# Peptides against a protein of PDB entry 4N3Y: the designs that were tried, part 2

Target 1, 83 residues: chain A of PDB entry 4N3Y
Amino acid sequence: ETRDQVKKLQLMLRQANDQLEKTMKDKQELEDFIKQSSEDSSHQISALVLRAQASEILLEELQQGLSQAKRDVQEQMAVLMQS

## One batch from the design tools (peptide; made by RFdiffusion4, then SolubleMPNN)

Design b1_p8_2_s1 (from b1_p8_2, 5 letters changed)
Fold by OpenDDE base, seed 4:
Structure b1_p8_2_s1 (fold): chain B 83 residues (1-83), chain C 83 residues (1-83), chain A 8 residues (1-8)
Amino acid sequence: as target 1 above (83 residues)
Amino acid sequence: as target 1 above (83 residues)
Amino acid sequence: VQEILEGL
């Protein structure tokens, strides 16, 4: 009977709509998760970059200081040898 | 004494280098994690898109079927009224 | 003295 077929189709249609809605929701949640995760990680990376930059600056300062100190010691020794 | 200062600077330099290396490693690990996570999530999204598309196709087919079935019932009723 | 110079 056509009537029975209509009822069957209506039920199937509801099921299909439910599945579609669920899938769309799941997709959106995943996209939101990725977006948020990426933003959070980006902040962490930025913080680490700043930390690395600070270390680099310190390293350069210390290297220059060490080089100068070495030169000073060498100069002192040279003076001693001349005396 | 300059000598003592040199020794102090050498120690500090080693510490700075160690910290820099650690920070750079941590940064790289985080970037790698983000990259891998994004790729994996992208695959999941793609799979969900395909599932949603299948549901949409099914939905359209069912809607068309339902509309046709409804028209058929209406036609049958019209014939009955004429007889 | 030479060792000191080399170590610096």
Scores: peptide ipSAE 0.028, ipTM 0.520, DockQ to the pose 0.007
Fold by OpenDDE base, seed 2:
Structure b1_p8_2_s1 (fold): chain B 83 residues (1-83), chain C 83 residues (1-83), chain A 8 residues (1-8)
Amino acid sequence: as target 1 above (83 residues)
Amino acid sequence: as target 1 above (83 residues)
Amino acid sequence: VQEILEGL
């Protein structure tokens, strides 16, 4: 009977070892995936920030230009009214 | 001519504002996604760790059992040889 | 016209 018990335990041990190895592998793969995903996203966010900053610069320039142009139009209108 | 320039600048300004707003929204959505994904993954990893730990405990128990059973078999064999 | 300009 003990002999049979040894064989049974040996089988169970093999199964448990296989399961443990699989779980460890799965965990490692997930960790690697998260790390890679985070790095990729970080790069993408950085690119978006740069894009937004470029837009901000453009906006500021346009606002300045618009303000000046508006003043110029007003001045021209004033000249016409004085005519 | 200045009048036309004002209109052109105004259009460009609107477009730039729209683009900026879109970019800001996209960035925020990506950040939110990353945060959520990271949290979800963290929970999953924790579950895997617990699973692995359970397997480790089982392995240790099985190893102990196997060692004892093996010794018992050897003892029985020794008894038979002494017969 | 002034109102239009102010709205720009």
Scores: peptide ipSAE 0.031, ipTM 0.526, DockQ to the pose 0.091
Fold by OpenDDE base, seed 3:
Structure b1_p8_2_s1 (fold): chain B 83 residues (1-83), chain C 83 residues (1-83), chain A 8 residues (1-8)
Amino acid sequence: as target 1 above (83 residues)
Amino acid sequence: as target 1 above (83 residues)
Amino acid sequence: VQEILEGL
């Protein structure tokens, strides 16, 4: 029956539209999540980079200090040898 | 005392190196996570796009069917009016 | 002191 077929098609159309809308929403939410996650991660990575840079600077200072301390010890030894 | 200072500096240097290594590892892990997450999400988005496209095609078919069904009903009514 | 130098 055509009447029943039309009603069935209308129902199917509504269901299909609902599914399409859901799919589009899910897609958009996922894209938004990716963007947000990427931005958050970028900030975190930047913070880690800064932390690493601070550590590198500290390492350089410590290495210089260690080298100087070694030289100081050597100088002290030299003075003792002269006495 | 220089000796104690040297020992302290060596400890601090080791600790700083450990922290630097940890920071670098954490950074790399985060970058890897972002890359993996992005790829996974890309696949999911692609799947959703295909699903949406299938829905769109179905909608077109249903709309065509509905239009045809409506025309069929109109034709039947016209035939009845002629009798 | 020599031990310190060797340890550096």
Scores: peptide ipSAE 0.033, ipTM 0.526, DockQ to the pose 0.007
Fold by OpenDDE base, seed 1:
Structure b1_p8_2_s1 (fold): chain B 83 residues (1-83), chain C 83 residues (1-83), chain A 8 residues (1-8)
Amino acid sequence: as target 1 above (83 residues)
Amino acid sequence: as target 1 above (83 residues)
Amino acid sequence: VQEILEGL
């Protein structure tokens, strides 16, 4: 009976619409999650970069100090040999 | 004593280098993690998009069917009133 | 002495 068929299709249509809406919502939530996660991680990476840069500066300072200390030792030895 | 200072600086330099290397490694690992996570999520999103599109197609088909069924009912009623 | 210096 055609009238029954119409009612059946109406139900199916409602169900299909509900599923579509749910899927679209799930997609959006996932995108939002990714965005937030990416931002958080980006900040963490930036902090690590700064830390690494600080270490690099320290290394340069230490290297300079070591070089100077080496020169100082050389000078002391030269003086000792001179005396 | 300068020689002792040199040895101390050498130790500090080694330690600083180790820390730098560790930090750089941590940074790289985090970047790799983000990359992989993003790729995985992207694939998931794509799958959801396809699912949504399938639902949209179904909706269109159902809407067409509903419209046709409605017309059929109208035709039947017209015939009944005619007889 | 030179060896010592090279080690520094």
Scores: peptide ipSAE 0.029, ipTM 0.520, DockQ to the pose 0.007

Design b1_p8_2_s2 (from b1_p8_2 with Q5L Q6E)
Fold by OpenDDE base, seed 5:
Structure b1_p8_2_s2 (fold): chain B 83 residues (1-83), chain C 83 residues (1-83), chain A 8 residues (1-8)
Amino acid sequence: as target 1 above (83 residues)
Amino acid sequence: as target 1 above (83 residues)
Amino acid sequence: IEELLEGL
């Protein structure tokens, strides 16, 4: 009967609408998650970059100091040998 | 003593190098994680889009069918009234 | 430098 067919189609339509809405919501949530995660990570990366740069500066300073210290030791040795 | 200063600087240099290496590694891992996560999510989003599109098509078909069924019911009613 | 310093 056509009447019964209509009722069946109405049910199917409701089901399809529900599924569509759910799928669209899930998609949006996923996109939001990715966006937020990426932003958070980006900030963390930036902080790490700054930290790495600070370490690089420190390394350069230490290397320079070490070179000077080495020269000083060598100079002291030279003095000892000459005495 | 300069010798002791040199030893101290060497220790500090090692520590700084270790920290730098660690920081750079952590940064790289974070970048890799973001990249991979984004790719995975992108594929998931694409799948959801396809699913949503399928639902949309189904909805349109159901709506069309429902309209036809409605017309058929009305036609049957008209026949009954004329009899 | 480090190798030389280690010898000191």
Scores: peptide ipSAE 0.036, ipTM 0.521, DockQ to the pose 0.008
Fold by OpenDDE base, seed 2:
Structure b1_p8_2_s2 (fold): chain B 83 residues (1-83), chain C 83 residues (1-83), chain A 8 residues (1-8)
Amino acid sequence: as target 1 above (83 residues)
Amino acid sequence: as target 1 above (83 residues)
Amino acid sequence: IEELLEGL
């Protein structure tokens, strides 16, 4: 009977609408999560880059200092040998 | 004494090198993680989009069916009233 | 000594 078919279709339609709404919500939540995660990670990476750069600067300074100190030690040793 | 200063600088240099290496590794791991996470999420979003599209198609079909069924019921009722 | 210095 057509009237019963209408009732069935109405139920199916409600179910489909619920499913669609749920899927759309899930999609939006995932997209928001990815966006937020990417932004957070980007900030963290930037911080790590800055940290690495600071270490690089320190390394360069230490290397220069070590080279000079080594030369100074060599000079002192030369003086000792020549005395 | 210069020789002692050299020893101190060597220690500091080793520490700095270790810190730099660690930071570089951490950065790389984070970048790899983000890349993988983004790819995985992209696939998941695509699946959700397909699911939503399927629901949309179903909804459209059901709506059309419901409209037709409703018209059929109305026609049957009209016949009953006219009999 | 030179070898020692190079090792520093």
Scores: peptide ipSAE 0.028, ipTM 0.514, DockQ to the pose 0.091; fails the geometry check
Fold by OpenDDE base, seed 3:
Structure b1_p8_2_s2 (fold): chain B 83 residues (1-83), chain C 83 residues (1-83), chain A 8 residues (1-8)
Amino acid sequence: as target 1 above (83 residues)
Amino acid sequence: as target 1 above (83 residues)
Amino acid sequence: IEELLEGL
């Protein structure tokens, strides 16, 4: 019966459109999530890089101080040996 | 007291190195996570795209069928009017 | 440096 076939096809078309719309929405949401996640992660990584850089600078300073302190101890020992 | 200063600096150096190592590890983990997340999301998006394409094809078929069915109904009505 | 300090 052609009329019933038309009605059935109309229903199927609506269902297909609903599914398509849902899929497109889900796709867009996922793309948006990826973009946002990427940006957030980029910021976090940048912060960690800065923190690491600060640590590196501190390490350099500490190493210099340690080297000097060691030399100072050695000099003190040398003076003690002379006296 | 220089000796105590040296020991203190040594401790600080160790602590700084520990923190640096941790920061570098965290950075790497985050980068790895982003990479993995990106790949997973890419696969998911691709799957959704394929699903959407299938829906689009189905919609085209249904629309063609619906159009034909509508024409068939119209032809039937025309025949009935002639008889 | 740490080894050097340990030697002091």
Scores: peptide ipSAE 0.050, ipTM 0.521, DockQ to the pose 0.008; fails the geometry check
Fold by OpenDDE base, seed 1:
Structure b1_p8_2_s2 (fold): chain B 83 residues (1-83), chain C 83 residues (1-83), chain A 8 residues (1-8)
Amino acid sequence: as target 1 above (83 residues)
Amino acid sequence: as target 1 above (83 residues)
Amino acid sequence: IEELLEGL
C-alpha cells in the first residue's frame, strides 16, 4: 500500500533527521568542552611553571647562602685553632 | 649566630626542594591527565562522526524512497482519472 | 661544629 509506505517513510525521515541533529550537537558540545578544559588546564600549568621557576631561584639562593655559612664556620674554626 | 643560620638554611633548603619536587610532579600529572582525556575524547568524537555519516547516508536513502513513493501515488491517481 | 660541618 503506497499510502502507508509514504506515511512510514515520512516518520522515518523525521526520526533520522532528529537523530542526526542530536549527534551533531553532541559532537560540538564535546569539542567545546575539550577546548575549554584544555584552556583552563593550560593556565594552571603555566602557573605551576612560574611557581617552579620561583622555587628554583630560591633554591639557588639558599644553596649559595649555605655554602657561605659553611665557609664562615670553617673560618671561625681556623681562627680558634690559631688562638 | 652562624650556627643558627646554617641550621635554618638547611631546613629551608630541604623545604624548598620538597616544594619544588611536588610542584614538578603536580605539573607532570596534570599534563598526563590532559593527554589522556584528550585521547579519550578524540575517540569519542570519531565515533560520533561515524554515526553522523551513517545517518546522512540513511537520510539520503529515505529521501529517495520518499520521492519514489510520491511519484507512485501520483501515477496511481493518473490511472484512476483515465479509467 | 665538627658535626655541623659533616652535615653540610
Scores: peptide ipSAE 0.033, ipTM 0.513, DockQ to the pose 0.007

Design b1_p8_2_s3 (from b1_p8_2 with Q5L)
Fold by OpenDDE base, seed 1:
Structure b1_p8_2_s3 (fold): chain B 83 residues (1-83), chain C 83 residues (1-83), chain A 8 residues (1-8)
Amino acid sequence: as target 1 above (83 residues)
Amino acid sequence: as target 1 above (83 residues)
Amino acid sequence: IEELLQGL
């Protein structure tokens, strides 16, 4: 009886150790994955921010150009009316 | 010439606005995705931590049981030698 | 031209 108990407990201990080790490994792998994914995404977001900033600058320039073009058309019309 | 310039600039302005809006939207969606993904993963990690803690407790209990079983075998052998 | 200006 006791011999059987010892053998059984030894097996259970090994199984428990294996499960614990696996769980710890899985946790670490998950953390590493999250870290890497977050870094990749962070870089992507930064790139998008830069692109947005560039677009904002372009918009401002185009708005200025549009305003100037409008003024030019108005001036041409004024000249026409005085001709 | 001026008329053509105005029309062209109007189109470019609209295109720039559309692109800017799209970029801002894409950025926000990416941030939201990261946030959600991180939360889900955090919950998973927490679950794994709890599982690991449970396994540690089990290991300790099994170790105690193993030690006791070993002592019992030794005691049985001692009794046999004195019989 | 006036119509064009209205569109601007």
Scores: peptide ipSAE 0.025, ipTM 0.471, DockQ to the pose 0.007
Fold by OpenDDE base, seed 4:
Structure b1_p8_2_s3 (fold): chain B 83 residues (1-83), chain C 83 residues (1-83), chain A 8 residues (1-8)
Amino acid sequence: as target 1 above (83 residues)
Amino acid sequence: as target 1 above (83 residues)
Amino acid sequence: IEELLQGL
């Protein structure tokens, strides 16, 4: 009976539409999550980069200081040997 | 005393180098995590997209069926009124 | 001292 078929199709249509809406929402939520997570992680990476850069600068300064200190000791030794 | 200063600088140099290495490692691990997480999420999004597309196709088919069923009922009514 | 200088 056509009337019964129409009612069945209407129900199926509502179900399909509900599923479509749900799926679209879930997809959007996932995209939002990825975006936010990526941004948060990017900030963490940036902070670590800055920390690494600071350590590199310190390392270079210490290396220069160490080299200079070595030269100073060597110079002192040279003076002692001259006398 | 220069010798003591040299020893101090050597210790500081080692500490700075250790920190630099640790920071670089942590940064790399974070980048790897982000990359992997993003790829996994991308796969999930793709799956959801396919599901949504399937639902859209079903919705269109059901809408067409519903419209046709409605027309059929209307046609039956018209025939009855003619008689 | 010589050993120290070599290690630096």
Scores: peptide ipSAE 0.025, ipTM 0.471, DockQ to the pose 0.049
Fold by OpenDDE base, seed 3:
Structure b1_p8_2_s3 (fold): chain B 83 residues (1-83), chain C 83 residues (1-83), chain A 8 residues (1-8)
Amino acid sequence: as target 1 above (83 residues)
Amino acid sequence: as target 1 above (83 residues)
Amino acid sequence: IEELLQGL
């Protein structure tokens, strides 16, 4: 029966369109999520890089201080040996 | 007191190194996470794209069928008018 | 002190 067949096809078309729209929406949401996640992660990584850099600088300063302290101890020992 | 100062600096150096290592580890974990997340998302998006393509093909087929069904109804009506 | 210096 052609009339009923047409109605069935119309329903199927609507259902297919609904699914297509949903799929396209989901795809877009995923793309947006990835973009946002990447940006957030980039910021977090940048912050961690800065923290790491600060630690590296501190380490350098501490190492220099340690080396100087060692030299100071050596000088003190030398003075004690002279006295 | 230089001796205590040296010991303090040694402790600070160790602590700084620990923090540096932790920060570097965290950074690497984040980079790995982003990479993995991107790959997973890419696969998911690809799957959704394929699903969307399937829906589009189905829609085209249904639309063609609908158009043909409509034409068939019109032909039937024409035949009825002739008889 | 000598051991301390060597450890640095």
Scores: peptide ipSAE 0.029, ipTM 0.477, DockQ to the pose 0.007
Fold by OpenDDE base, seed 2:
Order: C-alpha cells, then sequence, then structure tokens
Structure b1_p8_2_s3 (fold): chain B 83 residues (1-83), chain C 83 residues (1-83), chain A 8 residues (1-8)
C-alpha cells in the first residue's frame, strides 16, 4: 500500500538525514583536530629549531675558545722549551 | 691554568655537540611524525567526504521517492472521494 | 707533545 510505503520512506529519510548530519559533524571535528595538531606541531618545531640554533652558536663559540686555548697551551710549551 | 681550561672547554664542546645532535634528531622525528599524521588524517577525511556524499545521494533519492509516494497517496484519496 | 696538542 502506498500509505505504508510513504511511512517507510519517511523513516529511511530520517535515518539518512541523521547519518548525513553525523558524518558532516565527524568531518568537521577531524578537520578542526588536524588543523590544531598541525599548528601545535609547527610551534613545537619552531621551538626546537631555536634550541638547535642556540646550540650551534654555543658550539661555534666553544670551538673558537678551544682553538685559542690550544694556541695558548702551545705558546706556553714553547716558552718552557726555550727556557 | 690554560691546560685545565682546554680540558674544560673540550668537555663543554662535547656536551654541546651531544645536545645539538639530540635536538636535530628530535626535530627530524617530529617532522616525520607530523607528516605521517597529516597524511593519515587526509585519508580519513577523504573517506568521510565520500561517506557524506553517499548519504547526500541517498537523501536526494529518498526525497524524490517521498514526494512521489505522497502524490500517489493524494491520488488514491482523490479516487476514494470520487467513488 | 706536538701530537698530543694536535689531539686536543
Amino acid sequence: as target 1 above (83 residues)
Amino acid sequence: as target 1 above (83 residues)
Amino acid sequence: IEELLQGL
């Protein structure tokens, strides 16, 4: 009977609408999540880059200091040998 | 003493190198992680989009069916009234 | 000594 068919279709339509709404919500939540995650990761990476750069500067300074100290030791040894 | 200063600087240099290497490794791991995470999320979003599209198609079909069924019911009722 | 210094 057509009347019963209408009732059935109405139920199916409601179910489909619910599913669509749920899927759209899930998609939005996932998109929001990935956006936030990417931003957080970007900030963390930036912090790590800064930390690495600080270490690089320190390394360069230490290398320069070491080279100078080595030269100073060599000079002192030369003085000892010449005395 | 310069000799002792050299020893100290060498230790500091080793520590700095270790820290730099660690930081660079951590950065790389984080970059790899975020890349993988983004790819995974992208695939998941694509799947959700397809699911939503399927629901949309179903909704449209059901709406059309419902409209037709409603018209059929109206026609049947009209026949009953005319009999 | 020179070898030691080169190793520093």
Scores: peptide ipSAE 0.025, ipTM 0.473, DockQ to the pose 0.091

Design b1_p8_2_s4 (from b1_p8_2, 3 letters changed)
Fold by OpenDDE base, seed 4:
Structure b1_p8_2_s4 (fold): chain B 83 residues (1-83), chain C 83 residues (1-83), chain A 8 residues (1-8)
Amino acid sequence: as target 1 above (83 residues)
Amino acid sequence: as target 1 above (83 residues)
Amino acid sequence: VEEILQGL
C-alpha cells in the first residue's frame, strides 16, 4: 500500500536527518577543537621563541665578554714578558 | 682577577648554550606535534565530510520519494471520489 | 704560560 510506503519513507527521512545533524555537529566540534588547539600551541611557540631570543642575546654578550677578557689576559702576559 | 672572571664567563656561557639548545629543541618538538595533529585532524574532517555528503544525498532521495508517494495517495483519493 | 693562553 502506498500509505504504508509513505510512513516508511517518513521514518527513514527522520533517521537520515538525525544522522546528518549529528555528523555536522561532530565536524564542527572537530574544527573548533583544531582551531583552539592551534591557537594555544601558537602561544606556546611564541613564548619559546622569546625565551630562545633572550638566550641568544645573553650568549652573544657572554661571548664578547669572554673574548675581551681573554685579550686582556694575553696583554697582561705580554707586558710581564717585556719586563 | 681577570683570570677568575674568564672562568666565570666560561661557565655562564656553557649554561647559556645549554638553555638555548633545550629551548630550540622544545620549540621544534611543539611545531612537529602541531603539524602532525593538524594532519590527523584534517583526515578526520574529510571523513566526516564524506559521511555528511552521503546523508545529504540520501535525504534528497527520500524527500523526493516522499513527495511522489504523497501525490500518488492524493490521486487515488481523487479517483475514489469521482467513482 | 702558553698552556694558559691556549685554555683561554
Scores: peptide ipSAE 0.027, ipTM 0.509, DockQ to the pose 0.007
Fold by OpenDDE base, seed 1:
Structure b1_p8_2_s4 (fold): chain B 83 residues (1-83), chain C 83 residues (1-83), chain A 8 residues (1-8)
Amino acid sequence: as target 1 above (83 residues)
Amino acid sequence: as target 1 above (83 residues)
Amino acid sequence: VEEILQGL
């Protein structure tokens, strides 16, 4: 009966619509998750970059100090040899 | 003693270098993780998109079938009333 | 002495 076929198709249509809506929701949720995760990680990376930069500055300072100290030792040795 | 100061600075320099290297490594690992995670999620999203599109096609087919079935019922009713 | 200085 055609009328019964119509009712069957209506049910199938409802089911298909429900599945589509669910899939679209799942996709959106995943996109939102990725966005948030990416932002969080980006901030974390930025913090690490700053930490690394601070270490780099410290290294430069220490290197300069070491170079100066080396020169000071050389000067002392020169004076001692001179005497 | 300046010589002792030099040795102290050398130690500090080594420590600072180690810290810098560690931080840079941590940063790189995090970036790699994010990259991989993003790629995996992107593929997953693409799969969901394809699934949604398949559902959309099914919906269109069902809607067309429903419309035709409705017309068929109307035709049958018209014939019955005509007789 | 030069060797020592090079080591510093």
Scores: peptide ipSAE 0.024, ipTM 0.509, DockQ to the pose 0.007
Fold by OpenDDE base, seed 3:
Structure b1_p8_2_s4 (fold): chain B 83 residues (1-83), chain C 83 residues (1-83), chain A 8 residues (1-8)
Amino acid sequence: as target 1 above (83 residues)
Amino acid sequence: as target 1 above (83 residues)
Amino acid sequence: VEEILQGL
C-alpha cells in the first residue's frame, strides 16, 4: 500500500536524518577535540622547550665553571711544585 | 676548596644532563603522541565522513521515493475522482 | 489522505 509506504519512508527519513546529524556532530566534536588537544600539547611542548633551554644554559655555565675549577687546581699544583 | 668545588660541579653537571635528557625524551614522546593521535583521529574522521556520505545518499533516495509515492497517491486519487 | 499529502 502506497499510504503505508509513505509513512514508512517518512520514518526512515527521520531516522536517517537523525543518524546524519549525530554523525556530523560526532565529527565536529572530534575535530574540535583534536584542535584543542593540539593547542594544549603545543603549549606543553613550548614549556618543555623553554625548560630544555634553561638546562642547556645551566650546562654551559657548569661546564665553564668546571673548566675554570680544573684550571685553578692545576695552577695550585704548579704553585706548590715551585715552593 | 677547589677540589670539592670540582666534584660538586661534576655532580651538578650530571644531574643537569639527566634532566635535559629527560626533558628531551618527554618532548619527543609528546610529539610522537600528538602525531599518532592525529593520525588515528584522521582515520576516524574519514570513517565518519564516509558514513555521513552514505546517509546523505540514503536520504536522497528516500526523498525521491517519498516524492514518487506522493505523486502515486495523487494519481490514484485523480483516477478515483474520474470514476 | 489530504493531510498526508499536505505533509509531504
Scores: peptide ipSAE 0.029, ipTM 0.518, DockQ to the pose 0.008
Fold by OpenDDE base, seed 2:
Structure b1_p8_2_s4 (fold): chain B 83 residues (1-83), chain C 83 residues (1-83), chain A 8 residues (1-8)
Amino acid sequence: as target 1 above (83 residues)
Amino acid sequence: as target 1 above (83 residues)
Amino acid sequence: VEEILQGL
């Protein structure tokens, strides 16, 4: 009876070892995936920030230009009215 | 000419504003996605850790059982040899 | 005209 129990335990031990190894591998793969994904996303966000900043600069320049142009138009209109 | 320039600048300004808003939205969506993904993954990893720990406990128990059973078999064999 | 300019 003990002999049979040993064989049974040996089988169960092998199965448990296999399961543990698989679980450890799965965990490691997930951790690696998360790390890589986070790094990739960080780079993408950085690119978007730069893009947004470029747009902001353009906006500021356009706003300045528009304000000046508007003033110039107003001045021209004033000249016409004075005519 | 200035009048036409004003209109052109106004159009460009609208386009730039739209682009900026879109970029800001895209960035926010990506950040939200990353945050959610990270949280989900963290929970999954925690579950895997618990699973691995359960396997470790089982392994330790099985190893102990196997060692004892093996000793018992050896003792039985010794008794048989003494017969 | 002023109203138009203000709208620009």
Scores: peptide ipSAE 0.028, ipTM 0.515, DockQ to the pose 0.049

